Peptides against a protein of PDB entry 1Y0J. Designs and how they scored, part 15

Target 1, 39 residues: chain A of PDB entry 1Y0J
Amino acid sequence: EARECVNCGATATPLWRRDRTGHYLCNACGLYHKMNGQN

## One batch from the design tools (peptide; aimed at target 1 V6 Y32 N39)

Design b2_p19_5_s1 (made by RFdiffusion4, then SolubleMPNN; from b2_p19_5, 10 letters changed)
Fold by OpenDDE base, seed 1:
Structure b2_p19_5_s1 (fold): chain B 39 residues (1-39), chain A 19 residues (1-19)
Amino acid sequence: as target 1 above (39 residues)
Amino acid sequence: AEEAEREERRRRFEAALAE
């Protein structure tokens, strides 16, 4: 099994993040998500 | 374009949140 960012598909990141519904996001996309007020 | 990429990213997030 391999985890991947639901947004960009990245399989590696310094820090895995999760959205409010539990989906995994890489650090970069997680920050973008946060900036858009959904985190 | 950067704008198109941002829109695509937004749609991906919206789709993911809808799951």
Scores: peptide ipSAE 0.081, ipTM 0.585, DockQ to the pose 0.175
OpenDDE base, seeds 2, 3, 4, 5: peptide ipSAE 0.075, 0.037, 0.067, 0.048; ipTM 0.568, 0.451, 0.511, 0.467

Design b2_p19_5_s2 (made by RFdiffusion4, then SolubleMPNN; from b2_p19_5, 11 letters changed)
Fold by OpenDDE base, seed 3:
Structure b2_p19_5_s2 (fold): chain B 39 residues (1-39), chain A 19 residues (1-19)
Amino acid sequence: as target 1 above (39 residues)
Amino acid sequence: DEEARREERRKRFQEALAA
């Protein structure tokens, strides 16, 4: 079991992020999520 | 509902990785 971005499935990223409910996101998807302010 | 869609994607990706 490897960590993966719940949005794009990436298994590697310079920085792992988490949304407010704890889902793991790669850096790019995490920033996109934050910028759009959606949940 | 992005959260619901995100959970669905997570499950599908995990299934793919486990295969």
Scores: peptide ipSAE 0.115, ipTM 0.643, DockQ to the pose 0.125
OpenDDE base, seeds 1, 2, 4, 5: peptide ipSAE 0.053, 0.103, 0.100, 0.087; ipTM 0.483, 0.645, 0.629, 0.600

Design b2_p19_5_s3 (made by RFdiffusion4, then SolubleMPNN; from b2_p19_5, 10 letters changed)
Fold by OpenDDE base, seed 4:
Structure b2_p19_5_s3 (fold): chain B 39 residues (1-39), chain A 19 residues (1-19)
Amino acid sequence: as target 1 above (39 residues)
Amino acid sequence: EEEKRREERRKRFEEWLKE
């Protein structure tokens, strides 16, 4: 199975990020998470 | 199938919400 952003389900992104627990996030969701926390 | 894929994604998201 392909990697997916845990939040939005995106399977492609210019930059894959990971949160504190190791979940993968697309760049956009990762930046949002970094700045606002949950959701 | 896709249904299970969606369900797994939802579960991962729920775990993510717990921080």
Scores: peptide ipSAE 0.083, ipTM 0.547, DockQ to the pose 0.087
OpenDDE base, seeds 1, 2, 3, 5: peptide ipSAE 0.074, 0.056, 0.077, 0.074; ipTM 0.543, 0.547, 0.539, 0.530

Design b2_p19_5_s4 (made by RFdiffusion4, then SolubleMPNN; from b2_p19_5, 10 letters changed)
Fold by OpenDDE base, seed 4:
Structure b2_p19_5_s4 (fold): chain B 39 residues (1-39), chain A 19 residues (1-19)
Amino acid sequence: as target 1 above (39 residues)
Amino acid sequence: EEEKRREERRKRFEEFLKK
């Protein structure tokens, strides 16, 4: 199976990001959480 | 097995975000 964003479930993204505990996030979700003090 | 683990991680993360 393919990698998934833990926030939205997306399996494809221009750039994979990771939170402080190592969970994978798509670019959009990663930026959103970074901007709002999450992850 | 890996899919199951990913699903569990996602559920825990989603609950975390609600706090």
Scores: peptide ipSAE 0.054, ipTM 0.546, DockQ to the pose 0.123
OpenDDE base, seeds 1, 2, 3, 5: peptide ipSAE 0.053, 0.051, 0.046, 0.050; ipTM 0.576, 0.588, 0.562, 0.579

Design b2_p19_6 (made by RFdiffusion4)
Pose (drawn by RFdiffusion4):
Structure b2_p19_6 (pose): chain A 39 residues (1-39), chain P 19 residues (1-19)
Amino acid sequence: as target 1 above (39 residues)
Amino acid sequence: LPAYMDPARVAAYHAALAA
């Protein structure tokens, strides 16, 4: 609905986070790219 | 991979980055 997640596809996220590369990630897959540090 | 991640989507995403 809102956007297409590249890790799970869950569009029912409370919020969307954009990665530094410009991708659109959810509150789960987007948090992973932050906490992991790597890609 | 974390359990909530789809291995196929993750593989496609990293293949796109490598290109």

Design b2_p19_6_s1 (made by RFdiffusion4, then SolubleMPNN; from b2_p19_6, 8 letters changed)
Fold by OpenDDE base, seed 3:
Structure b2_p19_6_s1 (fold): chain B 39 residues (1-39), chain A 19 residues (1-19)
Amino acid sequence: as target 1 above (39 residues)
Amino acid sequence: LPPFMDPELVEAYLAELAK
């Protein structure tokens, strides 16, 4: 079950997040988007 | 976005909370 962050392409992260459309984001990008009103 | 939406992660999270 290899996955990749749809934002930065990272393949490893302490916590995988997922947006409302089901796309995976690494923890960092997920938090970044959340802070900026995205995802 | 929520903390996570991966059903496997959600299940694991709920399992931990149930302890």
Scores: peptide ipSAE 0.041, ipTM 0.469, DockQ to the pose 0.033
OpenDDE base, seeds 1, 2, 4, 5: peptide ipSAE 0.033, 0.036, 0.033, 0.037; ipTM 0.460, 0.465, 0.452, 0.470

Design b2_p19_6_s2 (made by RFdiffusion4, then SolubleMPNN; from b2_p19_6, 7 letters changed)
Fold by OpenDDE base, seed 5:
Structure b2_p19_6_s2 (fold): chain B 39 residues (1-39), chain A 19 residues (1-19)
Amino acid sequence: as target 1 above (39 residues)
Amino acid sequence: LPPFMDPEKVAAYLAELAK
């Protein structure tokens, strides 16, 4: 059971993030979502 | 949406958020 970013599918990242609904995001996608509010 | 993002995964993610 490997964790993956729900947005880009990456399985490795310097920092795992979670959105408000609990979905895992890689650092890059997490920051992208944070900055843009969505995809 | 960046081009490297999987549209199927994004669609599923958005569907869940819409609930």
Scores: peptide ipSAE 0.065, ipTM 0.530, DockQ to the pose 0.757
OpenDDE base, seeds 1, 2, 3, 4: peptide ipSAE 0.029, 0.031, 0.032, 0.030; ipTM 0.428, 0.419, 0.385, 0.414

Design b2_p19_6_s3 (made by RFdiffusion4, then SolubleMPNN; from b2_p19_6, 11 letters changed)
Fold by OpenDDE base, seed 5:
Structure b2_p19_6_s3 (fold): chain B 39 residues (1-39), chain A 19 residues (1-19)
Amino acid sequence: as target 1 above (39 residues)
Amino acid sequence: LPPFMDPEKVEEYLKSLKE
C-alpha cells in the first residue's frame, strides 16, 4: 500500500498535506486548494 | 488545475472509492 493524494491520485510528493477534514493531498494540490479553492 | 478543489466534490469522490 501507499498514500495517495485524494485529489490527483499522486503517490509521491515533496510534502504531504491534509485538508480541513484530514484527507491527504500532495503538496501541489494542497497549496492550490488553499490558495484558490477552485479547479 | 487539480481535479477536485471543492470539498464537496472531494467527499463525493471518496464515497465512490468506498463502493
Scores: peptide ipSAE 0.067, ipTM 0.524, DockQ to the pose 0.227
OpenDDE base, seeds 1, 2, 3, 4: peptide ipSAE 0.066, 0.076, 0.028, 0.031; ipTM 0.521, 0.583, 0.412, 0.414; seed 2 fails the geometry check

Design b2_p19_6_s4 (made by RFdiffusion4, then SolubleMPNN; from b2_p19_6, 12 letters changed)
Fold by OpenDDE base, seed 2:
Structure b2_p19_6_s4 (fold): chain B 39 residues (1-39), chain A 19 residues (1-19)
Amino acid sequence: as target 1 above (39 residues)
Amino acid sequence: LPEFMDPEKVKEFLEELKK
């Protein structure tokens, strides 16, 4: 199987993150999401 | 699904974090 960021579509990242509803985000998108706070 | 976050804005944010 393969994983990809639900936001930007990246398939590789230094660290996979998950949003509050469980969707996978790459490190960058995850940090941005965390900072801005809402889906 | 989460609302789309502009990849360009994400990139700019990350560039600032790397400093």
Scores: peptide ipSAE 0.386, ipTM 0.782, DockQ to the pose 0.126
OpenDDE base, seeds 1, 3, 4, 5: peptide ipSAE 0.374, 0.380, 0.383, 0.378; ipTM 0.778, 0.781, 0.781, 0.779

Design b2_p19_7 (made by RFdiffusion4)
Pose (drawn by RFdiffusion4):
Structure b2_p19_7 (pose): chain A 39 residues (1-39), chain P 19 residues (1-19)
Amino acid sequence: as target 1 above (39 residues)
Amino acid sequence: AAAEALARAVAAKYGVTPL
């Protein structure tokens, strides 16, 4: 609905986080790219 | 903490697509 997640596809996320590269990630897959540090 | 745990669980289940 809102956007297409690149890791899970869950559009029922409370918020969307954009990665530095410009991708659209959810509160789960987006958090992983922050906490993991790497890609 | 719950959000971090979910993020690891999702990465472990589906893998991670490099951006």

Design b2_p19_7_s1 (made by RFdiffusion4, then SolubleMPNN; from b2_p19_7, 7 letters changed)
Fold by OpenDDE base, seed 4:
Structure b2_p19_7_s1 (fold): chain B 39 residues (1-39), chain A 19 residues (1-19)
Amino acid sequence: as target 1 above (39 residues)
Amino acid sequence: SEEEERAREVAEKYGVTPL
């Protein structure tokens, strides 16, 4: 299945993450949002 | 649903294996 990181548009990542609203984020963007707690 | 909410919380912490 094809999906994209809602933040950077990446289509490949070693680990998909999901934000509080359910949107998919690549591992890097997911960690960034988690660490900063900001949108 | 409660199941969807739980799944979302798990995804935030541990991520999901790429499809």
Scores: peptide ipSAE 0.128, ipTM 0.611, DockQ to the pose 0.040
OpenDDE base, seeds 1, 2, 3, 5: peptide ipSAE 0.109, 0.119, 0.106, 0.095; ipTM 0.635, 0.641, 0.619, 0.595; seed 3 fails the geometry check

Design b2_p19_7_s2 (made by RFdiffusion4, then SolubleMPNN; from b2_p19_7, 8 letters changed)
Fold by OpenDDE base, seed 1:
Structure b2_p19_7_s2 (fold): chain B 39 residues (1-39), chain A 19 residues (1-19)
Amino acid sequence: as target 1 above (39 residues)
Amino acid sequence: MEEEERAKEVAEKYGVTPL
């Protein structure tokens, strides 16, 4: 499978994260959005 | 809680290793 971060478009990350709607985020974007309560 | 909802919450906390 291949996927992209819905925020930055990265195709590789040490850890894929998922938002509440199921969209994939790279680790960096996922952490940022979690901390700021937005996506 | 649905299994999918639980899975999403777990993913938000711990993430998933790339395949």
Scores: peptide ipSAE 0.130, ipTM 0.600, DockQ to the pose 0.041
OpenDDE base, seeds 2, 3, 4, 5: peptide ipSAE 0.062, 0.066, 0.069, 0.070; ipTM 0.558, 0.557, 0.505, 0.552

Design b2_p19_7_s3 (made by RFdiffusion4, then SolubleMPNN; from b2_p19_7, 5 letters changed)
Fold by OpenDDE base, seed 3:
Structure b2_p19_7_s3 (fold): chain B 39 residues (1-39), chain A 19 residues (1-19)
Amino acid sequence: as target 1 above (39 residues)
Amino acid sequence: SEEEARAREVAAKYGVTPL
């Protein structure tokens, strides 16, 4: 697929996540944002 | 935290860094 993390641009991840507004994030960025809040 | 540690591990595996 052509999915990309909206934060880092990664195209591969063990788990795709989504932020509160529905944007796709790779697992790493999703966890980072969840733990540290909004950039 | 454990979640942040897991995130760092995944980032290292895929050669990416959370921004």
Scores: peptide ipSAE 0.132, ipTM 0.633, DockQ to the pose 0.234
OpenDDE base, seeds 1, 2, 4, 5: peptide ipSAE 0.127, 0.116, 0.128, 0.130; ipTM 0.628, 0.595, 0.619, 0.636

Design b2_p19_7_s4 (made by RFdiffusion4, then SolubleMPNN; from b2_p19_7, 7 letters changed)
Fold by OpenDDE base, seed 1:
Structure b2_p19_7_s4 (fold): chain B 39 residues (1-39), chain A 19 residues (1-19)
Amino acid sequence: as target 1 above (39 residues)
Amino acid sequence: SEEEKRAREVAEKYGVTPL
């Protein structure tokens, strides 16, 4: 499968994350958004 | 679905290794 982080556009990450609505985020963006409570 | 909902919650916390 080929996917992109909906926030930064990264196509590779050590760990894909998914937000509440199912959008994929790279590990870095996913953690940042989780910590700050916003997308 | 409930299954998808649970899967998303797990992904938010633990993530999934790239395929």
Scores: peptide ipSAE 0.128, ipTM 0.605, DockQ to the pose 0.041
OpenDDE base, seeds 2, 3, 4, 5: peptide ipSAE 0.121, 0.106, 0.128, 0.116; ipTM 0.645, 0.609, 0.601, 0.652

Design b2_p19_8 (made by RFdiffusion4)
Pose (drawn by RFdiffusion4):
Structure b2_p19_8 (pose): chain A 39 residues (1-39), chain P 19 residues (1-19)
Amino acid sequence: as target 1 above (39 residues)
Amino acid sequence: LIDSTLTKAEKLAIIEEFF
């Protein structure tokens, strides 16, 4: 509905986080890109 | 993971194992 997640596809996320590359990620897959540090 | 040829299910499993 809001956007297409590249890791899970869950659009029922409380918020969306954009990665530095410009991708759209959720509160789960987006957090992984931050906490993992790598891609 | 974003730049991988993995399926969404495989990526999610990896993310779940990470957390």

Design b2_p19_8_s1 (made by RFdiffusion4, then SolubleMPNN; from b2_p19_8, 5 letters changed)
Fold by OpenDDE base, seed 1:
Structure b2_p19_8_s1 (fold): chain B 39 residues (1-39), chain A 19 residues (1-19)
Amino acid sequence: as target 1 above (39 residues)
Amino acid sequence: LIDSDLSKEEKKAIIEKFF
């Protein structure tokens, strides 16, 4: 499929994450937002 | 989460930090 991080647009990641509303985030952006809060 | 909430520079920095 054509999954894409809603934050940075990355299409490949070691681990797909999701925010509380179900948006897909790459591992990096998921970790960043976990640490700093959701944007 | 909204794409426009982060600048292109900030997004790039996040990617380069973890990948």
Scores: peptide ipSAE 0.095, ipTM 0.629, DockQ to the pose 0.340
OpenDDE base, seeds 2, 3, 4, 5: peptide ipSAE 0.091, 0.079, 0.081, 0.070; ipTM 0.632, 0.594, 0.607, 0.579

Design b2_p19_8_s2 (made by RFdiffusion4, then SolubleMPNN; from b2_p19_8 with T5D T7S A9E L12K)
Fold by OpenDDE base, seed 2:
Structure b2_p19_8_s2 (fold): chain B 39 residues (1-39), chain A 19 residues (1-19)
Amino acid sequence: as target 1 above (39 residues)
Amino acid sequence: LIDSDLSKEEKKAIIEEFF
């Protein structure tokens, strides 16, 4: 399936992450949100 | 968010590269 990071728009990442509402984040954005208390 | 088994240092390195 085609996927896009809801934060930065990236379409490729080593690991897709997901926020608490199910939106997809690339690995980097997912980690950024996690470390900044936003998930 | 789905958590990972990466260390804090690894997480920071990834963030630093892209942000």
Scores: peptide ipSAE 0.076, ipTM 0.594, DockQ to the pose 0.091
OpenDDE base, seeds 1, 3, 4, 5: peptide ipSAE 0.064, 0.074, 0.070, 0.075; ipTM 0.572, 0.592, 0.572, 0.591

Design b2_p19_8_s3 (made by RFdiffusion4, then SolubleMPNN; from b2_p19_8, 6 letters changed)
Fold by OpenDDE base, seed 1:
Structure b2_p19_8_s3 (fold): chain B 39 residues (1-39), chain A 19 residues (1-19)
Amino acid sequence: as target 1 above (39 residues)
Amino acid sequence: LIDSDLSKEEKRAIIDAFF
């Protein structure tokens, strides 16, 4: 598959996360968003 | 995601997640 983080464009991550609307985020960006609730 | 906007804790969390 060719998945990409919608925030930083990373194509590889130890854990794919998803935002409230279902968009894929790498682990790092997902954690950042969870902490801050915004990009 | 802008580096300059991140606190030390946030930067650490990002680094820890990538590396």
Scores: peptide ipSAE 0.130, ipTM 0.650, DockQ to the pose 0.157
OpenDDE base, seeds 2, 3, 4, 5: peptide ipSAE 0.124, 0.124, 0.128, 0.101; ipTM 0.651, 0.628, 0.658, 0.628

Design b2_p19_8_s4 (made by RFdiffusion4, then SolubleMPNN; from b2_p19_8, 7 letters changed)
Fold by OpenDDE base, seed 1:
Structure b2_p19_8_s4 (fold): chain B 39 residues (1-39), chain A 19 residues (1-19)
Amino acid sequence: as target 1 above (39 residues)
Amino acid sequence: LLDSDLSKEEKRKIIDEFF
């Protein structure tokens, strides 16, 4: 299998995050969403 | 967060809490 960030499509990240609905986000996108509420 | 003893989940929680 291959996990992908639902926002940017990255398949590798130093730290996987998840949004409120359980979708996987790379660390960068996860932090961005946390700070801004949207990409 | 660069500590190799922490799991990805632990790092995630720390980042979420402090950042």
Scores: peptide ipSAE 0.062, ipTM 0.511, DockQ to the pose 0.038
OpenDDE base, seeds 2, 3, 4, 5: peptide ipSAE 0.079, 0.107, 0.084, 0.102; ipTM 0.562, 0.587, 0.576, 0.580; seeds 2, 3, 4, 5 fail the geometry check

## One batch from the design tools (peptide; aimed at target 1 V6 Y24 H33 N39)

Design b2_p20_1 (made by RFdiffusion4)
Pose (drawn by RFdiffusion4):
Structure b2_p20_1 (pose): chain A 39 residues (1-39), chain P 20 residues (1-20)
Amino acid sequence: as target 1 above (39 residues)
Amino acid sequence: SAAELAAAAAYRAELAARAA
């Protein structure tokens, strides 16, 4: 609905987080790209 | 948008290539 997740596809996220590369990630897959540090 | 969908597909292809 809102956007297409690149890791899970869950569009029922409370918020969307954009990665530094410009990709659209959810509150779960997006948090991983932050906490992991790497890609 | 079409540009967002194309960027997301390209990124998934890159992830799959690195995992293989």

Design b2_p20_1_s1 (made by RFdiffusion4, then SolubleMPNN; from b2_p20_1, 9 letters changed)
Fold by OpenDDE base, seed 4:
Structure b2_p20_1_s1 (fold): chain B 39 residues (1-39), chain A 20 residues (1-20)
Amino acid sequence: as target 1 above (39 residues)
Amino acid sequence: SPEELARAREYRAELERRRR
């Protein structure tokens, strides 16, 4: 199945994360979102 | 899923509009 980070479009990541509304984020974007509250 | 990807792309487009 296809998946991509809703922020940067990455299709591969060491760890898939999710934002507060359930959208998938790559690890890097997920960490940024968690720290700053935004993508 | 294709539906999830469509929602993801729509969300990304929204974020891009907000950043410009």
Scores: peptide ipSAE 0.108, ipTM 0.630, DockQ to the pose 0.503
OpenDDE base, seeds 1, 2, 3, 5: peptide ipSAE 0.107, 0.105, 0.089, 0.106; ipTM 0.639, 0.643, 0.600, 0.622; seeds 1, 2, 5 fail the geometry check

Design b2_p20_1_s2 (made by RFdiffusion4, then SolubleMPNN; from b2_p20_1 with A2E L5R E14R R18A)
Fold by OpenDDE base, seed 4:
Structure b2_p20_1_s2 (fold): chain B 39 residues (1-39), chain A 20 residues (1-20)
Amino acid sequence: as target 1 above (39 residues)
Amino acid sequence: SEAERAAAAAYRARLAAAAA
C-alpha cells in the first residue's frame, strides 16, 4: 500500500509535503495548497 | 495504510463537496 497525495491521489513525487493538518500532499498539490490556502 | 487511504478519500470528498 503506497502513500497517496490526499488531493490528487499521486503515489510518486519528487518531494512529499504536508498540509497544516498533517495530510500528505505531492509537491505540486502542496505548493498549490500553500499558495492558495487549499488544493 | 488503509486508515490513511480512508482519511485521504474523505478529504477528497470534502473538497469536492466544498467546490459544488
Scores: peptide ipSAE 0.124, ipTM 0.627, DockQ to the pose 0.507
OpenDDE base, seeds 1, 2, 3, 5: peptide ipSAE 0.119, 0.124, 0.114, 0.115; ipTM 0.617, 0.628, 0.611, 0.617; seed 5 fails the geometry check

Design b2_p20_1_s3 (made by RFdiffusion4, then SolubleMPNN; from b2_p20_1, 6 letters changed)
Fold by OpenDDE base, seed 5:
Structure b2_p20_1_s3 (fold): chain B 39 residues (1-39), chain A 20 residues (1-20)
Amino acid sequence: as target 1 above (39 residues)
Amino acid sequence: SAEELAKTRAYREELAKRAA
């Protein structure tokens, strides 16, 4: 099914990640979120 | 699904409000 990054809305990414509460993030936003604790 | 996307979009809006 269709999926979107909860931060930027991207629909495609090399690797889907998840934030602390389980919401999906694209690879880039996931790495950023992990590093900074922010969207 | 449309329902899951709606939840995703609602959360994104919440994040945007917190970041603004």
Scores: peptide ipSAE 0.433, ipTM 0.801, DockQ to the pose 0.449
OpenDDE base, seeds 1, 2, 3, 4: peptide ipSAE 0.411, 0.423, 0.424, 0.426; ipTM 0.792, 0.798, 0.798, 0.798

Design b2_p20_1_s4 (made by RFdiffusion4, then SolubleMPNN; from b2_p20_1 with L5R A9E L15Q)
Fold by OpenDDE base, seed 5:
Structure b2_p20_1_s4 (fold): chain B 39 residues (1-39), chain A 20 residues (1-20)
Amino acid sequence: as target 1 above (39 residues)
Amino acid sequence: SAAERAAAEAYRAEQAARAA
């Protein structure tokens, strides 16, 4: 199955990111999470 | 997968808790 951002469900992103627990996030959600600690 | 869905639910729940 296709990879999905655990936050928004996006399947396409310029850069896949991962949070501290290893969950995959799209670039946008990953950056937001990193900066704000939230989705 | 079911495991991935569970992980996603946990992630979103954690974020929701942080926002509360």
Scores: peptide ipSAE 0.288, ipTM 0.737, DockQ to the pose 0.606
OpenDDE base, seeds 1, 2, 3, 4: peptide ipSAE 0.275, 0.123, 0.275, 0.279; ipTM 0.728, 0.646, 0.728, 0.731; seed 1 fails the geometry check

Design b2_p20_2 (made by RFdiffusion4)
Pose (drawn by RFdiffusion4):
Structure b2_p20_2 (pose): chain A 39 residues (1-39), chain P 20 residues (1-20)
Amino acid sequence: as target 1 above (39 residues)
Amino acid sequence: EAAERAAELAAAAALRAARA
Protein backbone atom coordinates (compact mmCIF):
# COMPACT_ATOMS: atom_id res chain seq x y z
CA GLU A 1 0.00 0.00 0.00
CA ALA A 2 2.47 2.64 1.12
CA ARG A 3 5.63 1.23 -0.42
CA GLU A 4 7.28 -2.04 -1.37
CA CYS A 5 9.68 -3.44 1.21
CA VAL A 6 12.82 -5.02 -0.18
CA ASN A 7 13.24 -7.49 2.67
CA CYS A 8 9.78 -8.58 3.76
CA GLY A 9 7.24 -6.60 1.78
CA ALA A 10 5.27 -5.66 4.93
CA THR A 11 3.41 -2.47 4.14
CA ALA A 12 1.73 -2.46 7.56
CA THR A 13 4.68 -0.77 9.19
CA PRO A 14 4.06 2.15 11.64
CA LEU A 15 6.63 4.17 9.75
CA TRP A 16 8.99 3.96 6.81
CA ARG A 17 12.71 4.62 7.00
CA ARG A 18 14.80 5.54 4.03
CA ASP A 19 18.33 4.11 3.75
CA ARG A 20 21.30 6.28 2.79
CA THR A 21 21.30 4.78 -0.67
CA GLY A 22 17.74 6.08 -1.10
CA HIS A 23 15.80 2.87 -0.64
CA TYR A 24 12.51 2.60 1.25
CA LEU A 25 12.57 0.26 4.24
CA CYS A 26 10.13 -0.43 7.06
CA ASN A 27 10.62 -0.17 10.84
CA ALA A 28 11.96 -3.69 10.85
CA CYS A 29 14.10 -4.16 7.75
CA GLY A 30 15.11 -0.45 8.07
CA LEU A 31 16.26 -0.92 11.56
CA TYR A 32 18.40 -3.84 10.49
CA HIS A 33 20.31 -1.70 8.00
CA LYS A 34 21.02 0.73 10.86
CA MET A 35 21.87 -1.69 13.68
CA ASN A 36 23.84 -4.11 11.45
CA GLY A 37 25.83 -1.24 10.03
CA GLN A 38 26.67 -3.19 6.96
CA ASN A 39 24.41 -4.01 4.00
CA GLU P 1 4.11 11.53 -9.17
CA ALA P 2 3.47 8.39 -11.22
CA ALA P 3 6.96 8.60 -12.66
CA GLU P 4 8.51 8.87 -9.14
CA ARG P 5 6.49 5.86 -8.02
CA ALA P 6 7.63 3.82 -11.05
CA ALA P 7 11.29 4.81 -10.28
CA GLU P 8 10.86 3.62 -6.64
CA LEU P 9 9.48 0.22 -7.82
CA ALA P 10 12.30 -0.21 -10.32
CA ALA P 11 14.94 0.64 -7.70
CA ALA P 12 13.43 -1.84 -5.22
CA ALA P 13 13.39 -4.62 -7.92
CA ALA P 14 17.01 -3.85 -8.86
CA LEU P 15 18.13 -4.12 -5.24
CA ARG P 16 16.41 -7.51 -4.79
CA ALA P 17 17.99 -8.78 -7.97
CA ALA P 18 21.48 -7.63 -6.80
CA ARG P 19 21.11 -9.46 -3.54
CA ALA P 20 19.90 -12.73 -5.22

Design b2_p20_2_s1 (made by RFdiffusion4, then SolubleMPNN; from b2_p20_2, 6 letters changed)
Fold by OpenDDE base, seed 5:
Structure b2_p20_2_s1 (fold): chain B 39 residues (1-39), chain A 20 residues (1-20)
Amino acid sequence: as target 1 above (39 residues)
Amino acid sequence: REAERAAELAAAAAYKAKLA
C-alpha cells in the first residue's frame, strides 16, 4: 500500500498521525496541525 | 480532542504494525 501526508505529500515518516477528520499526516505536519489547527 | 487523540494513537499503532 501507499500512504501520503495530505499536507506535504511525504510517503515516509517516523510516525504517522491523523487529524480530527481522519486525514493522514506525517509526524512533522501532524505536530504542526496540532499546534495551529491547520496543516 | 479525544477523538483526534484516538485517531493519532490508531495511526501510530498501524505504523508500528506495518514495520514489524
Scores: peptide ipSAE 0.093, ipTM 0.531, DockQ to the pose 0.043
OpenDDE base, seeds 1, 2, 3, 4: peptide ipSAE 0.090, 0.076, 0.087, 0.090; ipTM 0.534, 0.581, 0.526, 0.530

Design b2_p20_2_s2 (made by RFdiffusion4, then SolubleMPNN; from b2_p20_2, 7 letters changed)
Fold by OpenDDE base, seed 4:
Structure b2_p20_2_s2 (fold): chain B 39 residues (1-39), chain A 20 residues (1-20)
Amino acid sequence: as target 1 above (39 residues)
Amino acid sequence: AAAEREAELAAARAYREKKA
């Protein structure tokens, strides 16, 4: 199975994160989402 | 399985397109 960040489409990241609704985000997008409440 | 992989990728893409 493969995974893609639902924001930028990245397929690899040092740490997979998830948004408030459970969608996968790469580390960078996840941190941004958490800090700003948006993608 | 290939079907499961493709389904997950398709869902991610659909979500991005919908939100963007």
Scores: peptide ipSAE 0.385, ipTM 0.774, DockQ to the pose 0.447
OpenDDE base, seeds 1, 2, 3, 5: peptide ipSAE 0.120, 0.122, 0.111, 0.122; ipTM 0.613, 0.624, 0.602, 0.619; seed 1 fails the geometry check

Design b2_p20_2_s3 (made by RFdiffusion4, then SolubleMPNN; from b2_p20_2, 6 letters changed)
Fold by OpenDDE base, seed 5:
Structure b2_p20_2_s3 (fold): chain B 39 residues (1-39), chain A 20 residues (1-20)
Amino acid sequence: as target 1 above (39 residues)
Amino acid sequence: AEAERAAELARARELRAKRA
């Protein structure tokens, strides 16, 4: 039941982020997605 | 579009869940 990044599946991250529709992303994937528009 | 990108991520999560 642990939270996981919808992109990479990570279950631990320094900072949880969310995309525009609320899906959880790890810090790295969240930054990448925001900056590049892709996972 | 942002919504479509989010849908792609959601599909990836669903696939991962099926394989877990």
Scores: peptide ipSAE 0.110, ipTM 0.628, DockQ to the pose 0.156
OpenDDE base, seeds 1, 2, 3, 4: peptide ipSAE 0.099, 0.095, 0.107, 0.095; ipTM 0.618, 0.646, 0.628, 0.614; seed 1 fails the geometry check

Design b2_p20_2_s4 (made by RFdiffusion4, then SolubleMPNN; from b2_p20_2, 8 letters changed)
Fold by OpenDDE base, seed 2:
Structure b2_p20_2_s4 (fold): chain B 39 residues (1-39), chain A 20 residues (1-20)
Amino acid sequence: as target 1 above (39 residues)
Amino acid sequence: EAAEREAELRRAAEYKRRRA
């Protein structure tokens, strides 16, 4: 029952993040989303 | 905006896959 990034499907990441609705994102996807702002 | 957010995430996914 491995956690997955809802965006890229990664199952391993140095740091799990969550989007505004609570879905899990890997560190890379989460940072990209955060740095590029909310749209 | 949802469409732009999805595009951002798609780009992030491509970056992740390329780097992996």
Scores: peptide ipSAE 0.141, ipTM 0.695, DockQ to the pose 0.052; fails the geometry check
OpenDDE base, seeds 1, 3, 4, 5: peptide ipSAE 0.124, 0.130, 0.130, 0.141; ipTM 0.678, 0.682, 0.675, 0.693; seeds 1, 3, 4, 5 fail the geometry check

Design b2_p20_3 (made by RFdiffusion4)
Pose (drawn by RFdiffusion4):
Structure b2_p20_3 (pose): chain A 39 residues (1-39), chain P 20 residues (1-20)
Amino acid sequence: as target 1 above (39 residues)
Amino acid sequence: LSRSEELYEEAMETYEEYLE
């Protein structure tokens, strides 16, 4: 509905986080790209 | 970036740890 997640596809996220590369990630897959540090 | 099951499981574990 809001956007297409590249890791899970869950659009029922409370918020969306954009990665530095410009991708749209959720609160879960987006957090992973922050906490992991790598890609 | 992908929809691999391993990557999804790691992302969910990290998310649950953050909520704790």

Design b2_p20_3_s1 (made by RFdiffusion4, then SolubleMPNN; from b2_p20_3, 6 letters changed)
Fold by OpenDDE base, seed 5:
Structure b2_p20_3_s1 (fold): chain B 39 residues (1-39), chain A 20 residues (1-20)
Amino acid sequence: as target 1 above (39 residues)
Amino acid sequence: LSRSPELIEEAQRLYEEYLK
């Protein structure tokens, strides 16, 4: 399996998250999006 | 992956569109 954060391109993270449309985000970017509403 | 196959498939389709 090869998964990448659609925001930063990271391939590893303590916890994979997903945006409202289902795209994968690393934990950091997922939290960032949640807090700021954008990349 | 760790979620419903149906949801993953949808995410993959959306991802491909996102990259265009």
Scores: peptide ipSAE 0.034, ipTM 0.450, DockQ to the pose 0.037
OpenDDE base, seeds 1, 2, 3, 4: peptide ipSAE 0.021, 0.022, 0.048, 0.047; ipTM 0.424, 0.423, 0.533, 0.525; seeds 1, 3, 4 fail the geometry check

